# Peptides against a protein of PDB entry 6MBK: the designs that were tried, part 112

Target 1, 240 residues: chain A of PDB entry 6MBK
Amino acid sequence: GFEMVNFKEEGFGLRATRDIKAEELFLWVPRKLLMTVESAKNSVLGPLYSQDRILQAMGNIALAFHLLCERASPNSFWQPYIQTLPSEYDTPLYFEEDEVRYLQSTQAIHDVFSQYKNTARQYAYFYKVIQTHPHANKLPLKDSFTYEDYRWAVSSVMTRQNQIPTEDGSRVTLALIPLWDMCNHTNGLITTGYNLEDDRCECVALQDFRAGEQIYIFYGTRSNAEFVIHSGFFFDNNSH

## One batch from the design tools (peptide; made by RFdiffusion4, then SolubleMPNN)

Design b2_p12_7_s2 (from b2_p12_7, 5 letters changed)
Fold by OpenDDE base, seed 1:
Structure b2_p12_7_s2 (fold): chain B 240 residues (1-240), chain A 12 residues (1-12)
Amino acid sequence: as target 1 above (240 residues)
Amino acid sequence: ELVPVIHDFTPV
């Protein structure tokens, strides 16, 4: 077992409530609990999705809008998950001027500027779409779509989106994985897989965890600079 | 068979 805990330095994470052994399946999340491109298509966003080329082409943006629509829906199934998401992120879109200035001496600055530019352009595009498209009238964000909303949504997606198989296993899609994505990161092996037979994400323990210890997972190999750009995380020794 | 779940680091 595990519980969600707000750690002083790391924010929200998962803590073991019992001893967990390495490679033990301690966490699974059925597809029905995931926020996916498919769930976006099946939501109030569906009609707009079906007519907007960018939403269709960019699953991450579709997830961002899905997240915004669900956040704006009081009865959303995902409200408990959404309420646990950070209100702000340590990602470039939230950097202060001094942080950006610091990055000007690094190679990361070009990616940061690209992210700023793309996000701004996307917002401008979708603001117009939401204001003018007939299928946008049903969206709960119709009259409340700010840059801050969009910045938050895309940052949430960029930091939390995962590649998973479609239900039939024929393609790869994007998903936000509630509860699982509350695990903080460490170096190690990828220990999360999708079980198509049971239609769920399965996470096995990277190491032994004792009762009361924080549970960490490994998301993938990135440099600290890349983690800053994509997730805002830093590691003292990112050997992976 | 498990399909690895991989964090997608592709920005928007």
Scores: peptide ipSAE 0.598, ipTM 0.946, DockQ to the pose 0.921
Fold by OpenDDE base, seed 3:
Structure b2_p12_7_s2 (fold): chain B 240 residues (1-240), chain A 12 residues (1-12)
Amino acid sequence: as target 1 above (240 residues)
Amino acid sequence: ELVPVIHDFTPV
């Protein structure tokens, strides 16, 4: 019902290959295909996760390290997905000096500096952990963990992480959702839900799409300033 | 039953 296409101006997205009606279930992704905090715990990162308080407290950082470990693993199940991710991002952690200088006249500068400070502190902390912790010895990134690696991983997570239920539905966890996250975004209503009975993400169409049209989704509301800070996007017609 | 899937906007 859809295909991956490189659209002018929007970049990669999904295009309908047939007519799709509003509210039609056109895309689903089983839990086993997701990169989650749970899959991180069950990976080569698991022993370190079990002994590091920050990995346990911050699921987004756990996902970032999971992403780095899987990227560095030639036989990773997620290699096909990881290869679709951008190599760089239009987010504050990638801003040049002139871009940061321009932002000094805006209210966004405080959040940018916070991101810089937090990311640098986290990198310094985990560099030491990776060098000294016994359970880090088998990590594929043991001898190759740079700031650029960490910057890429946290930027990938910040732009793509989603809240989903745990398998038993008792708690909320974080996930990267392959294929689904290839959709470009529009303003509207949330049309993606998690089906606990079938243990999968389910996406229904926000509107009618004709064959050949790009499929858009909506995954949350925030201000344009927050979009710039977290995703590098600006929406003129954003209701928030 | 469907639980809404939403983007997490919490920074690192």
Scores: peptide ipSAE 0.574, ipTM 0.942, DockQ to the pose 0.890
Fold by OpenDDE base, seed 2:
Structure b2_p12_7_s2 (fold): chain B 240 residues (1-240), chain A 12 residues (1-12)
Amino acid sequence: as target 1 above (240 residues)
Amino acid sequence: ELVPVIHDFTPV
């Protein structure tokens, strides 16, 4: 097994409670435990989702609002998971003025400004939607929707969203994967797959872990993700 | 058969 531990420098992670061998299936997460676009549609957000073209077109924004609605719901099934999420992120939306000033001399500044502008525009749009749309009246965030809330939610999704198959395997959807995403990351091979027969995410160990060691996973780089999408095969991370 | 689970790097 494994246990959740707060590591000094890395924050929350998973620690092995027994020896785990490389390629051993040590962790699985059934679909019913995932936060998905489908669970968003089936939640209090569902009526609004069915009528808002942006929520329908952008599954990541749908997940962000799903996350906010569940965070604002005291009896949410996902409260234990949400409480493990960082309060702030090392994403461009959380950069300090000095960090942004440092980046002004780099090409990265254009991406940072793009994220700022897009996030601000989305917030302004959805603030109006939440205030005026009939199906927003039952949302727990109706009377409390700040830019800080939205910034946190989109940052949570951008850092943790994964592509998984739909239940019938016909399409790809987006998911947050509780418990699994508590593993901190290392370089290596993608060792997580979705088992459609059992309807669950399955993670095999990247390497041997001894009892008491932190368990690390690899979720891929952009290049690896693109390769997997095109080839359907797990690709080794080029250490570049 | 397992379908690879991969992080989506698409920003909002």
Scores: peptide ipSAE 0.582, ipTM 0.943, DockQ to the pose 0.630
Fold by OpenDDE base, seed 5:
Structure b2_p12_7_s2 (fold): chain B 240 residues (1-240), chain A 12 residues (1-12)
Amino acid sequence: as target 1 above (240 residues)
Amino acid sequence: ELVPVIHDFTPV
């Protein structure tokens, strides 16, 4: 009941091909299609993951490297998804000098500088790991790992990573959700849940959509996410 | 039962 469309102002999005009613389950994505920490562990990155404490401790970095490895793999299952990702982002890591100078007058500058320093340190660390670790020799990024690559990957993950349950529901893990994250965002309720019985993400429509209309979702705010963890669904009017 | 899927805002 939907199709991928490149909208002039919003980039890629989903358009309804039929009328979709509010609360209708219109989109689901099985676990096997997700890019997760677990799929990273089961990929060519797995041997290195098993030996590197940072990859093990930081699922978001594991996803970033998973994304880079799959991008560098012509036969990757996720190539169609990866090719839809932006090449650059409006995130702090991409701010121009003038934007950073402007932020110096704000309290946000400390967070920006922290992110710059952390990302640079991580890159330097992993550059050395990729160059020297035996299990890095088979990685498709072995001879092509730049700061720009790393910046792109972590920005992709930071903007798209989601908390989902593990297969047994005992823990929370991180996932990129292809197709679903092609929906542009609007204000509203979180309408995506994980169905453990069917092992899939399930998205219900936030509102009625007519055939030909763009489908929007709401993935939450920081405050909304915290509330959901403790009390379930929460409505927040913050735009995304 | 559905477990809410939420964006993770934790930076790297």
Scores: peptide ipSAE 0.578, ipTM 0.942, DockQ to the pose 0.630

Design b2_p12_7_s3 (from b2_p12_7, 5 letters changed)
Fold by OpenDDE base, seed 3:
Structure b2_p12_7_s3 (fold): chain B 240 residues (1-240), chain A 12 residues (1-12)
Amino acid sequence: as target 1 above (240 residues)
Amino acid sequence: SLVPVIHDFTPV
Protein backbone atom coordinates (compact mmCIF):
# COMPACT_ATOMS: atom_id res chain seq x y z
CA GLY B 1 0.00 0.00 0.00
CA PHE B 2 0.82 3.70 -0.20
CA GLU B 3 -0.39 7.06 1.10
CA MET B 4 -0.24 10.68 -0.04
CA VAL B 5 2.26 12.72 1.99
CA ASN B 6 3.61 16.27 1.88
CA PHE B 7 7.40 15.87 1.73
CA LYS B 8 9.65 18.71 2.91
CA GLU B 9 11.46 19.41 -0.37
CA GLU B 10 9.49 17.57 -3.07
CA GLY B 11 5.99 18.65 -1.96
CA PHE B 12 3.17 16.13 -2.32
CA GLY B 13 4.14 12.54 -3.20
CA LEU B 14 3.36 8.89 -2.44
CA ARG B 15 4.88 7.02 0.52
CA ALA B 16 5.00 3.24 0.90
CA THR B 17 3.00 1.88 3.86
CA ARG B 18 4.64 -1.57 3.50
CA ASP B 19 7.70 -3.02 1.83
CA ILE B 20 7.29 -3.02 -1.97
CA LYS B 21 9.57 -5.16 -4.15
CA ALA B 22 11.02 -4.15 -7.50
CA GLU B 23 8.66 -5.00 -10.39
CA GLU B 24 5.69 -5.44 -8.01
CA LEU B 25 2.37 -4.09 -9.34
CA PHE B 26 1.55 -1.62 -6.57
CA LEU B 27 -0.72 0.90 -8.39
CA TRP B 28 -3.38 0.67 -11.12
CA VAL B 29 -5.89 3.20 -12.49
CA PRO B 30 -8.92 2.09 -14.58
CA ARG B 31 -9.76 4.06 -17.77
CA LYS B 32 -13.04 5.30 -16.23
CA LEU B 33 -11.02 7.36 -13.70
CA LEU B 34 -8.81 9.04 -16.35
CA MET B 35 -9.42 12.45 -17.88
CA THR B 36 -9.00 11.77 -21.61
CA VAL B 37 -9.80 13.32 -24.99
CA GLU B 38 -12.61 10.75 -25.15
CA SER B 39 -14.06 11.81 -21.77
CA ALA B 40 -13.88 15.43 -23.02
CA LYS B 41 -15.86 14.43 -26.14
CA ASN B 42 -18.44 12.69 -23.93
CA SER B 43 -18.80 15.69 -21.58
CA VAL B 44 -20.65 19.03 -21.84
CA LEU B 45 -17.75 20.06 -24.13
CA GLY B 46 -18.74 17.37 -26.68
CA PRO B 47 -21.03 19.48 -28.92
CA LEU B 48 -18.43 22.26 -29.22
CA TYR B 49 -15.62 19.73 -29.77
CA SER B 50 -17.56 18.23 -32.68
CA GLN B 51 -17.73 21.67 -34.38
CA ASP B 52 -14.27 23.16 -33.61
CA ARG B 53 -11.31 22.10 -35.77
CA ILE B 54 -8.65 23.17 -33.24
CA LEU B 55 -10.18 21.13 -30.40
CA GLN B 56 -10.32 18.15 -32.76
CA ALA B 57 -6.73 18.58 -33.98
CA MET B 58 -5.10 19.36 -30.60
CA GLY B 59 -5.93 16.84 -27.88
CA ASN B 60 -3.95 18.84 -25.30
CA ILE B 61 -6.23 21.88 -25.80
CA ALA B 62 -9.26 19.60 -25.59
CA LEU B 63 -7.95 18.34 -22.21
CA ALA B 64 -7.37 21.93 -21.06
CA PHE B 65 -10.99 22.84 -21.77
CA HIS B 66 -12.13 19.58 -20.19
CA LEU B 67 -10.27 20.57 -16.99
CA LEU B 68 -11.86 24.05 -17.03
CA CYS B 69 -15.38 22.70 -17.56
CA GLU B 70 -15.01 20.08 -14.81
CA ARG B 71 -13.43 22.58 -12.38
CA ALA B 72 -16.41 24.90 -12.93
CA SER B 73 -18.85 21.99 -12.30
CA PRO B 74 -19.53 21.44 -8.55
CA ASN B 75 -20.84 17.91 -9.19
CA SER B 76 -17.93 16.82 -11.42
CA PHE B 77 -16.63 13.30 -10.82
CA TRP B 78 -13.08 14.71 -11.02
CA GLN B 79 -13.48 17.41 -8.31
CA PRO B 80 -11.39 15.40 -5.79
CA TYR B 81 -8.58 15.11 -8.35
CA ILE B 82 -8.79 18.73 -9.58
CA GLN B 83 -8.50 19.98 -5.97
CA THR B 84 -5.10 18.23 -5.73
CA LEU B 85 -3.69 20.17 -8.70
CA PRO B 86 -1.46 23.21 -8.07
CA SER B 87 -3.18 26.61 -8.35
CA GLU B 88 -0.01 28.00 -9.99
CA TYR B 89 3.01 26.51 -11.77
CA ASP B 90 6.73 27.26 -12.11
CA THR B 91 6.42 27.06 -15.92
CA PRO B 92 7.39 29.93 -18.29
CA LEU B 93 3.77 31.14 -18.54
CA TYR B 94 4.09 32.17 -14.88
CA PHE B 95 7.55 33.77 -15.13
CA GLU B 96 7.95 37.30 -13.86
CA GLU B 97 9.61 39.99 -15.97
CA ASP B 98 12.97 39.53 -14.21
CA GLU B 99 12.95 35.76 -14.85
CA VAL B 100 12.26 36.38 -18.56
CA ARG B 101 15.06 38.97 -18.70
CA TYR B 102 17.46 36.43 -17.20
CA LEU B 103 16.60 33.98 -19.99
CA GLN B 104 17.26 36.58 -22.74
CA SER B 105 20.92 35.54 -22.71
CA THR B 106 19.94 31.92 -23.50
CA GLN B 107 18.46 30.09 -26.48
CA ALA B 108 15.51 29.11 -24.27
CA ILE B 109 14.07 32.62 -24.69
CA HIS B 110 12.79 31.75 -28.17
CA ASP B 111 10.78 28.81 -26.82
CA VAL B 112 9.42 30.99 -23.98
CA PHE B 113 8.29 33.70 -26.40
CA SER B 114 6.76 31.09 -28.69
CA GLN B 115 4.81 29.61 -25.78
CA TYR B 116 3.58 33.07 -24.71
CA LYS B 117 2.54 33.95 -28.27
CA ASN B 118 0.78 30.63 -28.90
CA THR B 119 -1.07 30.66 -25.56
CA ALA B 120 -2.23 34.26 -26.02
CA ARG B 121 -3.37 33.55 -29.59
CA GLN B 122 -5.26 30.43 -28.51
CA TYR B 123 -6.94 32.32 -25.67
CA ALA B 124 -8.06 35.11 -28.03
CA TYR B 125 -9.42 32.56 -30.50
CA PHE B 126 -11.34 30.52 -27.93
CA TYR B 127 -12.63 33.61 -26.12
CA LYS B 128 -14.36 34.57 -29.37
CA VAL B 129 -15.59 30.98 -29.90
CA ILE B 130 -17.03 30.78 -26.37
CA GLN B 131 -18.78 34.15 -26.80
CA THR B 132 -20.27 33.43 -30.25
CA HIS B 133 -20.70 29.67 -30.79
CA PRO B 134 -24.19 28.27 -29.99
CA HIS B 135 -22.78 25.09 -28.43
CA ALA B 136 -20.72 27.15 -25.96
CA ASN B 137 -23.87 28.46 -24.21
CA LYS B 138 -24.12 25.31 -22.05
CA LEU B 139 -20.50 25.44 -20.87
CA PRO B 140 -20.11 26.32 -17.17
CA LEU B 141 -17.26 28.68 -18.15
CA LYS B 142 -19.41 30.69 -20.63
CA ASP B 143 -19.41 33.86 -18.50
CA SER B 144 -16.09 33.17 -16.71
CA PHE B 145 -13.24 32.47 -19.12
CA THR B 146 -10.10 34.50 -18.34
CA TYR B 147 -6.52 34.28 -19.54
CA GLU B 148 -5.60 33.16 -16.01
CA ASP B 149 -8.03 30.23 -16.33
CA TYR B 150 -6.58 29.23 -19.69
CA ARG B 151 -2.97 29.62 -18.52
CA TRP B 152 -3.67 27.34 -15.55
CA ALA B 153 -5.42 24.70 -17.65
CA VAL B 154 -2.75 24.46 -20.38
CA SER B 155 0.01 24.42 -17.73
CA SER B 156 -1.78 21.58 -15.90
CA VAL B 157 -2.03 19.62 -19.15
CA MET B 158 1.56 20.29 -20.30
CA THR B 159 2.96 19.06 -16.98
CA ARG B 160 0.70 16.01 -16.58
CA GLN B 161 -0.51 14.71 -19.98
CA ASN B 162 0.39 11.14 -20.97
CA GLN B 163 0.11 9.02 -24.10
CA ILE B 164 -2.14 5.97 -23.69
CA PRO B 165 -3.89 3.67 -26.17
CA THR B 166 -7.53 4.14 -27.14
CA GLU B 167 -9.95 1.55 -25.75
CA ASP B 168 -9.64 -0.60 -28.89
CA GLY B 169 -5.83 -0.18 -28.93
CA SER B 170 -5.87 1.13 -32.53
CA ARG B 171 -4.63 4.67 -31.77
CA VAL B 172 -2.79 6.79 -29.20
CA THR B 173 -4.70 9.39 -27.16
CA LEU B 174 -3.90 11.78 -24.30
CA ALA B 175 -4.81 11.31 -20.65
CA LEU B 176 -4.39 12.79 -17.20
CA ILE B 177 -3.88 9.93 -14.73
CA PRO B 178 -5.22 10.69 -11.22
CA LEU B 179 -3.38 9.18 -8.22
CA TRP B 180 -0.48 8.02 -10.44
CA ASP B 181 0.56 11.60 -11.24
CA MET B 182 1.06 12.24 -7.50
CA CYS B 183 4.34 10.27 -7.71
CA ASN B 184 7.48 12.37 -7.86
CA HIS B 185 10.05 11.53 -10.53
CA THR B 186 13.52 10.02 -10.71
CA ASN B 187 15.85 8.70 -13.40
CA GLY B 188 15.33 5.12 -14.50
CA LEU B 189 13.11 3.01 -16.74
CA ILE B 190 9.47 3.52 -17.64
CA THR B 191 7.53 1.13 -15.38
CA THR B 192 3.98 2.22 -16.24
CA GLY B 193 2.03 0.40 -18.94
CA TYR B 194 -1.53 0.17 -20.16
CA ASN B 195 -3.31 -3.18 -19.85
CA LEU B 196 -5.85 -3.27 -22.70
CA GLU B 197 -7.48 -6.50 -21.48
CA ASP B 198 -8.32 -5.02 -18.06
CA ASP B 199 -8.57 -1.45 -19.49
CA ARG B 200 -6.28 0.14 -16.88
CA CYS B 201 -2.92 1.82 -16.32
CA GLU B 202 -0.53 -0.43 -14.37
CA CYS B 203 2.55 0.80 -12.49
CA VAL B 204 5.23 -1.58 -11.21
CA ALA B 205 7.92 -0.54 -8.73
CA LEU B 206 11.16 0.76 -10.25
CA GLN B 207 13.12 -0.56 -7.25
CA ASP B 208 12.62 -1.97 -3.76
CA PHE B 209 10.90 0.50 -1.43
CA ARG B 210 10.75 0.02 2.33
CA ALA B 211 7.78 0.99 4.46
CA GLY B 212 8.00 4.75 5.04
CA GLU B 213 10.03 5.52 1.87
CA GLN B 214 8.84 7.83 -0.90
CA ILE B 215 7.85 6.05 -4.12
CA TYR B 216 9.45 7.50 -7.25
CA ILE B 217 8.66 6.78 -10.91
CA PHE B 218 10.29 7.57 -14.24
CA TYR B 219 7.85 9.13 -16.72
CA GLY B 220 10.16 9.97 -19.66
CA THR B 221 13.52 11.37 -20.80
CA ARG B 222 14.21 15.06 -21.44
CA SER B 223 17.11 17.47 -21.09
CA ASN B 224 17.16 19.91 -18.16
CA ALA B 225 16.51 22.76 -20.62
CA GLU B 226 13.37 21.03 -21.90
CA PHE B 227 12.23 20.31 -18.33
CA VAL B 228 12.50 24.03 -17.50
CA ILE B 229 10.53 25.03 -20.60
CA HIS B 230 7.78 22.42 -20.21
CA SER B 231 7.73 21.50 -16.50
CA GLY B 232 9.69 24.24 -14.68
CA PHE B 233 12.27 21.99 -12.95
CA PHE B 234 15.81 20.55 -13.24
CA PHE B 235 17.08 17.01 -12.71
CA ASP B 236 20.57 16.32 -11.43
CA ASN B 237 22.38 13.71 -13.55
CA ASN B 238 19.55 13.43 -16.07
CA SER B 239 20.38 10.36 -18.17
CA HIS B 240 19.63 10.49 -21.90
CA SER A 1 1.14 -7.30 -23.10
CA LEU A 2 1.39 -3.76 -21.72
CA VAL A 3 1.55 -0.67 -23.91
CA PRO A 4 4.06 1.79 -22.40
CA VAL A 5 2.52 4.87 -20.79
CA ILE A 6 4.74 7.87 -21.52
CA HIS A 7 4.58 11.55 -20.67
CA ASP A 8 3.83 13.74 -23.69
CA PHE A 9 6.30 16.63 -23.72
CA THR A 10 4.69 18.43 -26.68
CA PRO A 11 3.90 22.07 -25.81
CA VAL A 12 0.64 23.78 -26.62
Scores: peptide ipSAE 0.530, ipTM 0.932, DockQ to the pose 0.890
Fold by OpenDDE base, seed 2:
Structure b2_p12_7_s3 (fold): chain B 240 residues (1-240), chain A 12 residues (1-12)
Amino acid sequence: as target 1 above (240 residues)
Amino acid sequence: SLVPVIHDFTPV
């Protein structure tokens, strides 16, 4: 199979422990191991979720709060996963003053400022909600909710959230996929699909990997995601 | 049948 390794430059990744062939199913993650909007609703966050229109409308924010609640819970099932997440990100919310100043000459500055503004507004809103809402009293973050916490959580979600089907396949929901998202990115095709029959994410190898090699996957681009939605899954063997 | 797992690029 594979093993988790801390690579010097790339951080945590997966390394093959045997030869893996292209298109081989080498990794699968059952739904019960995923952090989803549904698992958020079924957690200590559930009562607040049921009463807050923003959590209900914004699945990514629901995942961010789910991640924060589980991080603050010593007995959380997802503690081993959370410990593998970066403490900081290369997202706009972590840009240094000099980086922002450099981007002022580009069109990207508008997106950066938009993210800062939106994140700050959301933090201010939810800070008040956590302090005043009755269903927030049981949250493990009740007495410890900083902007740095929120910035980290939304950055974790923005970099790692995936669209997967609901259990019945009728709708799309959002998920963080433990173990799978430890694979570092390379250029290629989307090689991860959700198997509704077995209720699991399935990842096939993008290429041949030898024992001892790092396993890379392609997370996709916005354009690739749109193309896959229209053209179907790019497995050579579309096993329906 | 497999449903593609795709990254969601929608910001918060």
Scores: peptide ipSAE 0.562, ipTM 0.938, DockQ to the pose 0.604; fails the geometry check
Fold by OpenDDE base, seed 4:
Structure b2_p12_7_s3 (fold): chain B 240 residues (1-240), chain A 12 residues (1-12)
Amino acid sequence: as target 1 above (240 residues)
Amino acid sequence: SLVPVIHDFTPV
């Protein structure tokens, strides 16, 4: 087993309550607990989603708005998860002026400027949509939708969104994975797969963890993600 | 069957 712990420097993380062996299935999260594009469509956001081309085209933005709507909903099923999310991030949208100036000497500046421009444009667009669209009237965002809200939501999504199969396995969709994404990250191999038969995310241990140790996962680098997509993913038989 | 769960690095 494991428990959620607030680590001083790393924030929330998972701690082993027993010895966990490498490749042991220690954590699973059923689809019904995930925040997905599908759950966004089935939420208060659904009517607007059905009428807005940007929400339909960009699942990550749909997740961002889903996250904002659920955050603003006191009775949301995901309140316990949302309350564990950082209030601020180390993403480009939170860079100080000096950090941005420093990056001007790097190739990363183009991505930073793109992110700023896109996020600002999206905010301006959706601010107008929320104020004027009939299906936005019931959104909890109607009277409180700031750039800071949007910045937080998209940063949350960018740092935590995962590709998972749809329920029928025919397509890929995006999901935030509560509890699992509370694991802090280390270098290693991707050890999380989706079990379509049981309709759940399954995480196997990256290494041996002793009771009382923090459990780390690896969600990959962009190159690792590409490698996994192209090479496939295998769980050892002893992991299940 | 298992499908890899992969972080999506696509920005907004």
Scores: peptide ipSAE 0.567, ipTM 0.938, DockQ to the pose 0.614
Fold by OpenDDE base, seed 5:
Structure b2_p12_7_s3 (fold): chain B 240 residues (1-240), chain A 12 residues (1-12)
Amino acid sequence: as target 1 above (240 residues)
Amino acid sequence: SLVPVIHDFTPV
């Protein structure tokens, strides 16, 4: 019921190929198609993950390295997804000097500098790990791990990572959700849930979309995410 | 039961 289209100004998005009704389940993505901390652990990164405390403690960094390893792997299942990702981002790590100077007058500058510092430190740490750790020897990125690579990977993760349940539903993990994250965003309600029984992400339409219209979703705001974490999201029980 | 899928805004 949809197709991927490169929209002017918005980049890649999804376009309806038929009329889609509000609350219609139009898109689902099985766990096996997701890039998760678990898939990172089960990948070529797994041996290193098992030995590195930072990878274990920081699922977002684990995803970043998973993304880099898969990008460097010509036969990766996720190549089609990875090739759709932006090569650069409008995130603080990509700010030009003039943009940073502009932010110096704002409170945001402290967060930006913190992010720069943390990212640089992480890169330096992992550069050494990749060069020296025995379990890094077989990583496809061993001979090609630049700051630009790391900056790209963490920016990709920061802009696209989602909280989903583990397979047993006992914990929360992080995931990149291919195809779903191709939807551009609008204001509204969160319409994506994880179905543990079918082990898939399920997205219902935020509104009616006519054939030929771009499909927009709402992935949440920081305040909404905090609200969900603290208060639980009232999914209206659409009793299906 | 659906568990909400939410974007994680936590930086690295």
Scores: peptide ipSAE 0.549, ipTM 0.935, DockQ to the pose 0.602

Design b2_p12_7_s4 (from b2_p12_7, 6 letters changed)
Fold by OpenDDE base, seed 2:
Structure b2_p12_7_s4 (fold): chain B 240 residues (1-240), chain A 12 residues (1-12)
Amino acid sequence: as target 1 above (240 residues)
Amino acid sequence: MLVPVKKDFSPV
């Protein structure tokens, strides 16, 4: 029992609708509901993926394009999930000139500039691919692929991508995990795993949550610097 | 078997 709620300052999160006990399995997401590199390969993006070495080598970019294609598809299964994603992010790719100027005195500026340069180069590359590649003609973004679209997609993936096992458990792949990724962050231990027998992502409660309380998870060990660079937020109570 | 799932924040 939980519901999606728009919390002040934190944006969308999950709220308990009943009391949830620590270590209780309260949330699971079957593989078929995930946005994965495999679902990207099986989508309208599949033919282009099979011909583009960058999409094949960089699963995060494959997820970004998958996200863009599904966003541009009115009948996409993932529309309800996509509509819950932020329209803008606090990641370096969205920093204003004053924010960048503030960071010029810090070591983080090099990572910010690196992200800008890499994202711009990737956009320029893929803009040409989308315009010229035969397998791009069926993509719903064919006639509408802006830098803002690409910036949003890569920021969405950067802040939400997860490693999960392949169906056979032999390898790892990248996934966006709908519903689960709505949980905001708190300090603690990893309480999410992938159950290969049931082919689902499983989340157990980090602590007791009462009805009406927000449900938090631990995203993993990150420094505050890594949070700023990769997730766009600063966690005051971060132990790292 | 349960495999731990972690958010993997990485620049593109």
Scores: peptide ipSAE 0.194, ipTM 0.822, DockQ to the pose 0.882
Fold by OpenDDE base, seed 1:
Structure b2_p12_7_s4 (fold): chain B 240 residues (1-240), chain A 12 residues (1-12)
Amino acid sequence: as target 1 above (240 residues)
Amino acid sequence: MLVPVKKDFSPV
């Protein structure tokens, strides 16, 4: 067992409520609970998705719009999850001028500028789509689609998107994985997989966790610079 | 079969 806890320095995370052994399957999330490109297609966004080439080509943008639509929907199944998401991020899209200036001395500056330009272009494109496309009329965000909304959704997806198999296992798709993505990062090995037989995401413990300890997972081999760019944090114990 | 799940840090 585990519980969601707000840790002072790390924000929300998972805490063990009992002793968990290394390699123990302590957490699983069925596909039905995931926010996926497929769930986006099956949502109020579906009609627009079926006609917009960018949504079809860029699953991460589809997830961003799915997230925005569900956030704007009081009866959304994912409201409990969405409310656990940060309202702001430490990602480059939220950097102040001084933070950007600091990065000018680093190799990351080009990626930062690329993110800014791409996000701005995407927003401008989709603002027009939402205003003009007939299928956008049903979207709960039609009258309230701001750059801030889009920046938030993009940053949410950027920091939390995962590759999972399609239901038939023939392809990969993108997903947000509620509850699981509350685990903060530590160094180690990938301990999360998708069980196609049970149609669920499964996480095994990276190490022994005692009752009351925070449960960490390994997000993958990344530099601190990559974590900042993509996840908005530094990992001091990162060996790479 | 367990398919490893990796976070995709690709920018939008």
Scores: peptide ipSAE 0.174, ipTM 0.811, DockQ to the pose 0.892
Fold by OpenDDE base, seed 4:
Structure b2_p12_7_s4 (fold): chain B 240 residues (1-240), chain A 12 residues (1-12)
Amino acid sequence: as target 1 above (240 residues)
Amino acid sequence: MLVPVKKDFSPV
């Protein structure tokens, strides 16, 4: 029903290959395809994760390191997804000096400075951990962990992380949702949820899309992190 | 298009 296409101004997006009706389930992503805190724990990062309190406490940082480890792994299952990610982001961590100076007149400056300080501190901490911790020796990023790498990973996670239920549905965890997060944003309603019975993310069409049209989704006013759980909009319109 | 999420990471 869709294909991935590189749109000149928007980067990668999804294009309909057939007519898709509003509310039609056109895209689903099984849990096994997601980059999650659980998949991070089950990866080469797992031994370090089990010993580092910050990785354990901060699922977003765990995802950032998972993303970096998988990026550095040529045989990673997620290479096709990672290669579609932007190399740079319009996040505060990428603001130029003049942009930061302009923002000094705004309330946003506090958030910008907070992000800079936090990211710098995290990088300094984990640089030391990677250099000194025994379980870091097997990480593919050990000899190539730069601030730019960390900035990229943090920004990737910040812009793409989603809250999803755990497999048993008892808790929430963080996930990157490949293919789905390539849908570009439009204004509308949240149309993505998690189906626990089938253990998958499900996306229904926000509107009618014709064959050849780009498929847009609404990311909400909230972070992608809040999107999947707050999208309680599986309306059982099984009225057919 | 990524919506920039202004979500701070907790200090370390």
Scores: peptide ipSAE 0.032, ipTM 0.710, DockQ to the pose 0.089; fails the geometry check
Fold by OpenDDE base, seed 3:
Structure b2_p12_7_s4 (fold): chain B 240 residues (1-240), chain A 12 residues (1-12)
Amino acid sequence: as target 1 above (240 residues)
Amino acid sequence: MLVPVKKDFSPV
């Protein structure tokens, strides 16, 4: 077992409530608990999704709007998860003028400006869509859709999105993985996968953890988006 | 939590 704890320097993380052995399956998250592009299609956003080419083409934007709709819905199943998300992020979209000025001497400034430009353009596009599209009238964000809302949702998705298989395993989709994404990072090997037979994300312990210790996972050298795909195929240690 | 390596964030 484990529990959510606020660690002084690391923020929220998971703490073991019992001894956990290396390679023990200690955490799993069924598909039904994930925020996915599919759950977005099946939500109040579904009618708009079916009519907007950008939402259809960009699963990360679909997740951002799904997150905003669920946040604005008091009875959302994901409220307990959404309340654990940061209100602000240390991403380029939150950089102050002085931070941007510092980066002007670096090559990173082009990426920052690109993110600003793209996010602003997307916001302007979707603001118009939300104001004019008939299927937007039922969205809980209809009369409350600010740039700050959009920036937050995009940043939440950017920092937490994962690639997982579709239910039939034929394709990949994007997901936010509640509870699992509370684990903090340590050096090691990828220990999270997707079990298609049981239709769940599975995490095995990287090492032995004692009761009262923080449980760490290795996010890899890749973004969270790449993590679940690369983890889901646990290479069988074929003992050859 | 957040991806520890900021450079690995996937921009929208």
Scores: peptide ipSAE 0.034, ipTM 0.722, DockQ to the pose 0.139

